Peptides against a protein of PDB entry 5EIB. Designs and how they scored, part 50

Target 1, 366 residues: chain A of PDB entry 5EIB
Amino acid sequence: VDLEPGTMDSVRSGPFGQIFRPDNFVFGQSGAGNNWAKGHYTEGAELVDSVLDVVRKESESCDCLQGFQLTHSLGGGTGSGMGTLLISKIREEYPDRIMNTFSVMPSPKVSDTVVEPYNATLSVHQLVENTDETYCIDNEALYDICFRTLKLTTPTYGDLNHLVSATMSGVTTCLRFPGQLNADLRKLAVNMVPFPRLHFFMPGFAPLTSRGSQQYRALTVPELTQQMFDSKNMMAACDPRHGRYLTVAAIFRGRMSMKEVDEQMLNVQNKNSSYFVEWIPNNVKTAVCDIPPRGLKMSATFIGNSTAIQELFKRISEQFTAMFRRKAFLHWYTGEGMDEMEFTEAESNMNDLVSEYQQYQDATAD
Target 2, 366 residues: chain A of PDB entry 5EIB as posed
Amino acid sequence: VDLEPGTMDSVRSGPFGQIFRPDNFVFGQSGAGNNWAKGHYTEGAELVDSVLDVVRKESESCDCLQGFQLTHSLGGGTGSGMGTLLISKIREEYPDRIMNTFSVMPSPKVSDTVVEPYNATLSVHQLVENTDETYSIDNEALYDICFRTLKLTTPTYGDLNHLVSATMSGVTTCLRFPGQLNADLRKLAVNMVPFPRLHFFMPGFAPLTSRGSQQYRALTVPELTQQMFDSKNMMAACDPRHGRYLTVAAIFRGRMSMKEVDEQMLNVQNKNSSYFVEWIPNNVKTAVCDIPPRGLKMSATFIGNSTAIQELFKRISEQFTAMFRRKAFLHWYTGEGMDEMEFTEAESNMNDLVSEYQQYQDATAD

## One batch from the design tools (peptide; aimed at target 1 N130 D339 N349)

Design b2_p19_5 (made by RFdiffusion4)
Pose (drawn by RFdiffusion4):
Structure b2_p19_5 (pose): chain A 366 residues (1-366), chain P 19 residues (1-19)
Amino acid sequence: as target 2 above (366 residues)
Amino acid sequence: STAERLTAEDRARFAANRA
């Protein structure tokens, strides 16, 4: 789905472009120009019922639908504006299904548009209310990993998407292969989301590799465990050691000692016990899958529900406030008939989200 | 307008979620 028609061509000319159902391409003529109001209200509303028809059709041909997963950026107009409209319409029509999103957060290091904080805040407001799980993929973190760790002086979207694709493969492994833990979206959600609004996850993986060089050696289980908890391996630009884990899901892929995995996971939990909330006993679940990802014999994927994610929302909020105080470009949004109070409503909800993460960060069992 | 309708829907749904 895109409001921009040119997106259809690039996907089709891609390697697996012909595998998609031709009828499932739903596109507009213009597209939103980084205007969330266009995406949602104006233009997305024009296009949205066509998308829902296709969604309804895919759903009725499902033996037992688990739910939906949406990939989109929060910084633009379509993936952000229309994407959150689609989520709200799907929530109305399929209220008992899990909604899961892979949402990319904007960063000034990657994109040169100062309205992106507007678009992201209006979107975060929708996701807080309407999604069950959201993987926070931070362009800030992706750029820093490419620039500082992978030593790519000029990271491209291809460089960033290599990190995203490795992460998305890792976090959906328990859904795609036989296993005991977090095997479906609802079971994953019950294990990861103690409070409904706090459903923004920090993904990480090890080893971090630049695409096209080179290999190995394969990591030891200790090396995997340590790296997957490392702040430098996170896809969100937050230091996990600045907050506390409410829940964690770890996924080890490849051939390895299940005993050694157990020992190392127990090791990181009790050497660093102060970083795991004490009032959620046994809050770290571990899954092993025998099939490694491409190019690797061993890998680990980390999924964290950490109070440190408030750093991501504080950064967006600060940029949003800096722009919104001066009322810059606000007429672009209200020109599409959007209420200015929606900006204030979204800002307050995001700041409320930050306070809630801090409340549970300081909470004690006593 | 479309914007007014959708805004009303969003706000009603958010109120229901928080009830």

Design b2_p19_5_s1 (made by RFdiffusion4, then SolubleMPNN; from b2_p19_5, 9 letters changed)
Fold by OpenDDE base, seed 1:
Structure b2_p19_5_s1 (fold): chain B 366 residues (1-366), chain A 19 residues (1-19)
Amino acid sequence: as target 1 above (366 residues)
Amino acid sequence: SVAEKLQAEERKAIAERRA
């Protein structure tokens, strides 16, 4: 789905374009112009029914519909505005199904789109209310991984998207291969989301190795375990050491000893015990899938529900506040039928989310 | 448990925001 035809033409002509049904390409002509309000109330609202018709058709063809997975950006107008409209409409029609998202967080290091803080804040407001599980894919963190870890001097969208694809493949492993931990979206939510509003995940993937160092790096369970818990390996721009994990899932892929995995997972938990809440029992889950990802002998994917993710929302909030106080570009949104109150409500809800994370970070067992 | 108490408080806060 897109409000512009060019993106969809690129997907259709791409190496995987044939895996999608032609009738499942729904697109507009005008785009959203990086305006959330155009995506949510005007251009996106005109297209949403056509998308819902396709969603219904595909849902009816499912033997066992678990839920929905949306991949979108929060900085643009289409992914943010129309994406959150779709989430709302799908939630209304399928209230008993899981809503899962891969939400790409904007960064000034990656994009020059001035209104990204508005689009992101308005989107987060919708995601807090209407999603069950949101993987936070932060362009800030992706850029930093590409630059620092992968030693890419000028990271491209291709480099960032490679990390996104590896992460998406990793976190969906248990859904794609029978007999795994978190084999359905609902079980994942039960294990990962102790509090309904606190459903924003910090993902990570290992191994991440620069091309120059690949030949010198052994792929071992201890190295994978160490890397996936490293603060520099998180795909959300927050430091886990500044918060506490509410829940963690680790997904190992490839031929390895389950005993060795369990030992290393126990060791890393013990080493990092101060960064876990003590009042959620059995809050670390581990899965092992014998099938490695393409091109790797083994991998580990990390899913963290951490109170440190508030740093990501604080960054967006600070940028939003600095822009909103000046009423910068506000006429672009109000001209599409938005009220200034909707901005204030979205800011308030995001600040409430930050406060909720802080409350649970400070909670003790005593 | 602390978790159950915090979950109850969150459910209450959600209900108050939806009212």
Scores: peptide ipSAE 0.054, ipTM 0.575, DockQ to the pose 0.037
OpenDDE base, seeds 2, 3, 4, 5: peptide ipSAE 0.000, 0.017, 0.000, 0.011; ipTM 0.347, 0.512, 0.300, 0.365; seeds 2, 4 fail the geometry check

Design b2_p19_5_s2 (made by RFdiffusion4, then SolubleMPNN; from b2_p19_5, 7 letters changed)
Fold by OpenDDE base, seed 3:
Structure b2_p19_5_s2 (fold): chain B 366 residues (1-366), chain A 19 residues (1-19)
Amino acid sequence: as target 1 above (366 residues)
Amino acid sequence: SVAAELEAERRARVAARRA
């Protein structure tokens, strides 16, 4: 789905374009112009019914519909505005199905779009209420990984998207292979989301290796485990050492000893016990899949529900507040039928979410 | 449990906002 036709042509002409039904390509002509309100109230609202018709058709063809997975950006107008409209409409029609998102957070290091803080804040407001689980993929973290860890001097969208693809492949491993931990979206939510509003995940991936160091790196279970829990490998721009893990899932892929995985996972928990809440029992889950990702012998994917994720929301909130106090560009949103009160509501809800994470961070076992 | 108490407090805050 897009409000622009060019994206659909790129997908259709790509190496996997033929795996999608032609009728499932739903697109507009005008785009959203990086305006959430165009995506949510005007251009996106005109297209949403056509998308819902496709969603219904595909849902009816499922033997067992678990839920929905949306991939979108929060900085643009289509992914943010239309994406959250679509989530809302799907949630209304399928209230008992899981809503999962891969949400790309904006960063001024990656994009110069001035209104991204508005689009992100308005989107987070919708995601808090209408999603069951959201993977926070932060463009700031992706850029920093590409630059610092992968030693890419000029990171491209292709480089960032490669990390996104690896992460998405990792977190969906248990859904694609039977008999594993978190084998369905609902089980994942039960294991990862102890409190309904606190459903924002910090993903991470290992191995992350620069091209120059690939030949010298042995892929071992201890190294994968160590790197997976390293703050520098988090795909969200927050330091897990500044918060506490509510829940964690680790997904290992490749031929390895399950015993060695369990030993290393126990060791990393014990070494980092201060960074876990003590009042959620069995809050670390581990899965092993014998099938490695393409091009790797072994990998590990991390899913963290951490109170440190508040750092990401604080960054967006600070940027939002600086613009909103000046009423900068508000007329672009209100002119599309949006009320100014929705900005204040979205800001308030995001600040409440930050406060909730902090309260759970400070909570102790009595 | 601490988790149950925190969830109860959360629910109370949410209810107070909807009132």
Scores: peptide ipSAE 0.034, ipTM 0.587, DockQ to the pose 0.035
OpenDDE base, seeds 1, 2, 4, 5: peptide ipSAE 0.018, 0.018, 0.000, 0.019; ipTM 0.491, 0.382, 0.262, 0.355; seeds 1, 2 fail the geometry check

Design b2_p19_5_s3 (made by RFdiffusion4, then SolubleMPNN; from b2_p19_5, 9 letters changed)
Fold by OpenDDE base, seed 3:
Structure b2_p19_5_s3 (fold): chain B 366 residues (1-366), chain A 19 residues (1-19)
Amino acid sequence: as target 1 above (366 residues)
Amino acid sequence: SVADELQAAERAAIAARRA
């Protein structure tokens, strides 16, 4: 789905274009112009019914509908505005189904779109209320990984998208292969989301591989385990050491010893015990899939629900506040039918979320 | 447990906002 046709043509003509049904390509002509309000109230609102018709059709064809997975950006207008509109409409129609998102967070290091803080804040407000699980894929973190870890002097969207694809593949492994931990979206929510509003995840991946990097040395289970818990491998721009893990899931892929995985996972928890809340029992879950990702012998994917993710929201909030206090660009949004009150509500809800994370971070077992 | 109390409090807060 897009408000621009050119993206659909690129997907259709791509190497995997044939896996999608032609009738499932829904697109507009005008775009959102990086305006959340255009995505949510005008251009996106005109297209949403056509998308919902496709969603209904595909849902009816499912033997057992678990829920929905949306991939979108929060910095643009389509992914943010129309994406959150779709989430709202789908939630209304399917209230008993899981809403899962892969939400790409904006960064001024990656994009010069000045209104990204507005789009992100307005989106987060919707995600807090209408999603059950949100993977925070932060362009800040992706850029830093590409630049610092992968030593790419000028990271491209292709480089960032490679990390996104690896992460998405990793976190969905248990959904795609039978007999695994978190084999469905609801089980994932039960294991990962102890508090309904605190459903934002920091994903991590090991090994971090560039497309151009030669034959990766065979990583060991200990190395994978260490790397997946390293803050440098997090796809969200927060330091887990500045918070506490509420829950963690680790997904290993490849031929490895389950015993060795369990031993290393226990060791990493014990070494990092101060970074876990003590009042959530059995808050680390591990899965092993014998099928490695393409091009790797083994990998590990991390899913963390950490109070440190408040750093991401604080960054967005600070940028939002600096812009909103000046009433900069507000006429672009109000002209599309938004009320200025919606900005203040969104800001308030995001600040509440930050406060909630901090409260749980400071909570001790009595 | 602290977890149960916090979960109950959050559920109550969510319910109050929906109401």
Scores: peptide ipSAE 0.029, ipTM 0.490, DockQ to the pose 0.037
OpenDDE base, seeds 1, 2, 4, 5: peptide ipSAE 0.000, 0.000, 0.000, 0.000; ipTM 0.298, 0.309, 0.274, 0.286; seed 5 fails the geometry check

Design b2_p19_5_s4 (made by RFdiffusion4, then SolubleMPNN; from b2_p19_5, 9 letters changed)
Fold by OpenDDE base, seed 3:
Structure b2_p19_5_s4 (fold): chain B 366 residues (1-366), chain A 19 residues (1-19)
Amino acid sequence: as target 1 above (366 residues)
Amino acid sequence: SVAEELQKAIRERKAAIRA
């Protein structure tokens, strides 16, 4: 789905274009112009019913519909505005189904779109209320991984999207292969989301290896375990050491010893015990899939529900507040039918979310 | 438990917002 036709043509002509039904390509003509309000109230609202018709058709064809997965950006107008409209409408029609998102967070290091803080804040407001699980994929973290870890001098969107695809493949492993921990979206939510509003995940991936060093790197369970807990491997721009994990899931892929995985996972928990909340028992879950990702012998994917994720929301909130105090570009949103109150509500809800994470971070077992 | 108290507070806050 897009508000621009060119994206759909690119997908259709791409190497995987044939895996999608032609009728499932729903697109507009005008685009959102990086305006959340255009995505949510005008151009997106005109297209949403056509998307819902496709969603219904595909849902009816499912033997067992678990839920929905949305992949979108929060900085643009289509992914943010129309994406959150779709989430709302799907939630209304399918209240008993899991809503899962892969939400790409904006960064001024990656995009020059000045209104990204508005689009992100307005989107997060919707995600807090209407999603069950949100993987926070931060363009700042992706850029830093590409530059610092992968040694890419000029990271491209292709390089960032490669990390996104690896992460998405990792976190969905348990859904795609039978007999795994978190084999369904609901079970994942039960294991990962102890508090309904605190459903924002920090994903991580290992191995992250530069092209020049790939041939020299041994892939071992200890190394994967160490790397997936390393702050430098997090796909969200927050430091886990500045918060506490509420819950963690680790998904190993490849031929490895389950015993070795369990030993290394126990060791890393014990070593990092100060970074876990003590009042949530058995808050680390581990899965092992014997099928490696393409091109790797083994991998580990990390899913962290950490109170450190508040750093990401604080960054967005600070940028939002700096713009909103000046009423910068507000007329672009109000002209599409938004009220200025919606900005204040979104800001308030994000600040409440930050406060909630902080309260749980500071909570001790009495 | 701290978790139950916090969940209660969140439910109460959510109820107040919906209201």
Scores: peptide ipSAE 0.025, ipTM 0.556, DockQ to the pose 0.038
OpenDDE base, seeds 1, 2, 4, 5: peptide ipSAE 0.010, 0.016, 0.020, 0.000; ipTM 0.460, 0.390, 0.523, 0.296; seed 5 fails the geometry check

Design b2_p19_6 (made by RFdiffusion4)
Pose (drawn by RFdiffusion4):
Structure b2_p19_6 (pose): chain A 366 residues (1-366), chain P 19 residues (1-19)
Amino acid sequence: as target 2 above (366 residues)
Amino acid sequence: SPRKASLPGKDTSFYHPAL
């Protein structure tokens, strides 16, 4: 789905472009120009019922629908504006299904548009209310990993998307292969989301590799465990050691000692016990899958529900406030009939989300 | 008249709060 028609061509000319159902391409003529109001209201509304028809059709041909997963950026107008409209319409029509999103956060290091904080805040407001699980993919973190760790002096979207694709493959492994833990979206959500609004996850993986060089060696289980908890391996630009984990899901892929995995996971939990909330006993679940990802014999995927994610929302909020105080470009949004109070409502909701993460960060069992 | 995006809210029937 895109308001921009040129997106259809690039996807089709891609390697697996012909595999998609031709009828499932739903596109507009213009597109939003980084205007969330255009995406939602104006233009997305024009296009949205066509998308829902296709969604309804895919759903009625499902033996037992688990739910939906949406990939989109929060910084633009279509993936952000229309994407959150689609989520709200799907929530109305399928209220008992899990909504899961892979949402990319904007960063000034990657994109040169100062309205992106507006678009992201209006979107975060929708996701807080309407999604069950959201993987926070931070362009800030992706750029820093490419620039500082992978030593790519000029990272491209291809460089960043290599990190995203490895992450998305890792976090959906328990859904795609037989297993006991977090095998479906609802079970994963019950294990990861103690409070409904706190459903933004920090993904990480090990090893971090630059695409096209080179290999190995394969990591030891200790090396995998330590790296997948490392702040430098996170896809969100937050230091996990600045907050506390409410829940964690770890996924080890490849051939390895299950016993050694158990020992190392127990090791990281009790050497660093102060970083795991004490009032959620046994809050770290571990899954092993025998099939490694491409190019690797061993890998690990980390999914964290950490109070440190408030750093991501504080950063967006600060940029949002800096722009919104001066009322810069606000008429672009209200020109599409959007209420200015929706900006204030979204800002307040995001700041409330930050306070809630801090409340549980300081909470004690006593 | 100015408009606002909808917030149908999520299904909260299956969550298990802590504390």

Design b2_p19_6_s1 (made by RFdiffusion4, then SolubleMPNN; from b2_p19_6, 10 letters changed)
Fold by OpenDDE base, seed 1:
Structure b2_p19_6_s1 (fold): chain B 366 residues (1-366), chain A 19 residues (1-19)
Amino acid sequence: as target 1 above (366 residues)
Amino acid sequence: APRRAPLPGRNTSYVKPWR
């Protein structure tokens, strides 16, 4: 789905374009112009019914519908505005199904789009209420991984998207292969989301190795375990050491000893015990799938629900507030039928979310 | 922090300037 045809044409002409049904390409002509209100109230609202018709058709063809997965950006108008409209409409029609998102967070270090803080704040307001699970993917963190860890001198969107795809493949492993922990979206939510509003995850993937070092690096369970808990390996621009993990899931892939995995997972928890809440018992879950990802002998995917994610929301809130106080570009949103009050409500709800994370960070076992 | 150059590979040709 897109409000611009060019993205759909790129997907259709791409190496995997043939895996999608032609009738499942729903697109507009006008685009959202990086305006959330165009995505949510005007251009996106004109297209939403045609998308819902496709969603219904595909849902009816499912043997066992667990829920929905949306991949979108929060900095643009289509992914943010129309994406959150779709989430709302799907949730209204399927209230008993899981809503899962892969949400790309904007960064002023990667994009020059001035209105991204508005689009992100308005989107987060919708995601807090209408999703059950949100993987937070930060373009800044992805760039830093590409530059520092992968030793890419000039990271491209292709390099960033490679990390995203590896992570998406990792976190969905348990859904795609039978007999694993978190075998369905609902079980993942039960294990990862102790509080309904606190459903924003920091993902990570291992191994991440520079091309020059790949030949010399042995892939071992200890190395995977160490790397996936490293703050520099997080795909959200947050330091887990500045917060506490509410819950963690680790998904190992490849032929390895379950005993060795359990030993290494216990060791890393013990080393990092100060960064976990003590009042959630058994808050680390581990899965092992014998089927490695393509091109690797083994991998590990990390999912962290940490109070450190508040650093990401604080960053967006600070940028939002600095623009909103100046009423910068507000006329572009209000001109699409949006009320200025909705900006204030979205800012408030995001600040409440930050406060909730801080409360649970400071909570002790009674 | 120094602003990083925009990531290459985004086809900016479809970003119509705000009219």
Scores: peptide ipSAE 0.008, ipTM 0.451, DockQ to the pose 0.016
OpenDDE base, seeds 2, 3, 4, 5: peptide ipSAE 0.010, 0.011, 0.005, 0.007; ipTM 0.429, 0.410, 0.427, 0.434; seeds 2, 3 fail the geometry check

Design b2_p19_6_s2 (made by RFdiffusion4, then SolubleMPNN; from b2_p19_6, 10 letters changed)
Fold by OpenDDE base, seed 5:
Structure b2_p19_6_s2 (fold): chain B 366 residues (1-366), chain A 19 residues (1-19)
Amino acid sequence: as target 1 above (366 residues)
Amino acid sequence: APRRAPHPGRDTSYVVPWR
């Protein structure tokens, strides 16, 4: 789905364009122009029914519909505005199904779009209410991983999107291969989301190795485990040492000793025990899938529900507040039928979310 | 309308080879 036709042509001409049904390409003629309100109230609202018709058709063809997975950016107008409209409409029609998102957070290092903080804040407000699980994929973190870890001097969208694809493949492993931990979206939510509003995840993927260091790196369970829990390996620009893990899932892929995995996972928890809440029993889950990702002997994917995610929301909130106080570009949103009150409500809800994360961070076992 | 930020040059060539 896109409000711009040119993206569909790029997907169709791409190496995987043939995996999608032609009838499932729904697109507009006029893009959202990086305006959330245009995506949500005008251009997106005109297209949403056509998307819902496709969603219904595909849902009816499912033997067992678990839920929906949306991949979108929060900095743009289409992914943010129309994406959140679509989430709302799907939630209304399928209230008993899981809503899962891969939400790409904007960064000034990656995009010069001045209104990204508005689009992100307005999107987060919708995601708090209408999603069950949200993987926070932060362009800030992706850029930093590319630059610092992968030693890319000039990270590109191709580099960032590769990390996104690796992460998405990793977190969906248990959904795609039978007999694993978190074998369905609902079970993932039960294991990862102890409190309904606190459903924003910090993903991570290992191994991440620079081209120059590939020949010297051993792919071992200890090294994967160590990298997966490294703050520099988080796909959200948050330091987990500044918060506490509510829940963690680790998904190992490849032929490895389950005993060695369990030993290393126990060791990393013990070394980092101060960064886990003590009042959630068995809050670390581990899965091992014998099928490695393409081109690797083994990998590990991390999913963290951490109170440190508030750092990401604080960053967006600070940028939002700095623009909103100046009433910068508000007329572009209000001109599309949006109320200025929705900005204040979205800011408030995101600040409430930050406060909730802080409350659970500071909570102790009685 | 807020213009799309100039995409940093799409060097789409960097498939991190799953080596």
Scores: peptide ipSAE 0.021, ipTM 0.519, DockQ to the pose 0.021
OpenDDE base, seeds 1, 2, 3, 4: peptide ipSAE 0.030, 0.021, 0.008, 0.006; ipTM 0.564, 0.458, 0.431, 0.418; seed 1 fails the geometry check

Design b2_p19_6_s3 (made by RFdiffusion4, then SolubleMPNN; from b2_p19_6, 11 letters changed)
Fold by OpenDDE base, seed 5:
Structure b2_p19_6_s3 (fold): chain B 366 residues (1-366), chain A 19 residues (1-19)
Amino acid sequence: as target 1 above (366 residues)
Amino acid sequence: MPRRAPHPGRNTSYVVPWR
């Protein structure tokens, strides 16, 4: 789905264009102009019914519909505005199905779009209410991984999207291969989301190795486990050492010893015990899938529900507040039918979310 | 040190139902 045709033409002409049915390409002509309101209330609202018709048709063809997966950017107008409109409309029609998102968080390191803090804040407000699971994929973190870990001197969108694709492949492993832990979206939510509003995950993928170091790196369960829990490996720009893990899932892929995985997962929990809440029993889940990802002998994918995710929301909130106090560009949003009150409600709800994460961070077992 | 990635193309958004 896009509000511009050119993106769809690029997907169709790409190496994976044939994966999608031609009739499932729904697109507009005018675009959102990086405006959430244009995506949500005007251009996106005109297109949403056509998307819902495709969603219904595809849902009716499912033997057992578990839920929906959205991939979108929160910095743009289409992904943020129309994406959150779609989430709302799908939630209204399918209230008993899981809503899962891969939400790409904006970064000033990656984009020059000045209004990204508005689009992100307005989107987070919708995601808090209308999603069950949200993977926070932060362009700040992706850029830093590409530059610092992968040793890419000039990270490209291709490099960032490679990390996104690896992460998406990793976190969906249990859904795609029967007999795994978290074999369905609802079971994942039950295991990962102890409190309904606290459904924002920091993902990670291992191995991440620079091209120059690939020949010298062994792929071992200890090395995968160590890298997966490293703060520098998080695909959300948060340090898990500044918070506490509510829940963790680790998905190992490839032929490895389950005993060795269990030993290393126990060791990393014990080593990092101060960074876990003590009042959620059995809050670390481990899965092993014998099928490796393409091009690797083994991998590990991390899913963390951590109170440190508040650092990401604080960053967006600070940028939002600095713009909103100046009423900068507000007329672009109000001109599309938004009320200024929606900005203050979105800011408030995001600050409430931050406060809720902090409350559970400071909670003790006593 | 490059401070910034090249100017973004727009990210494609899509919805997939889990079957």
Scores: peptide ipSAE 0.014, ipTM 0.383, DockQ to the pose 0.025
OpenDDE base, seeds 1, 2, 3, 4: peptide ipSAE 0.005, 0.022, 0.000, 0.008; ipTM 0.379, 0.492, 0.357, 0.458; seeds 2, 3 fail the geometry check

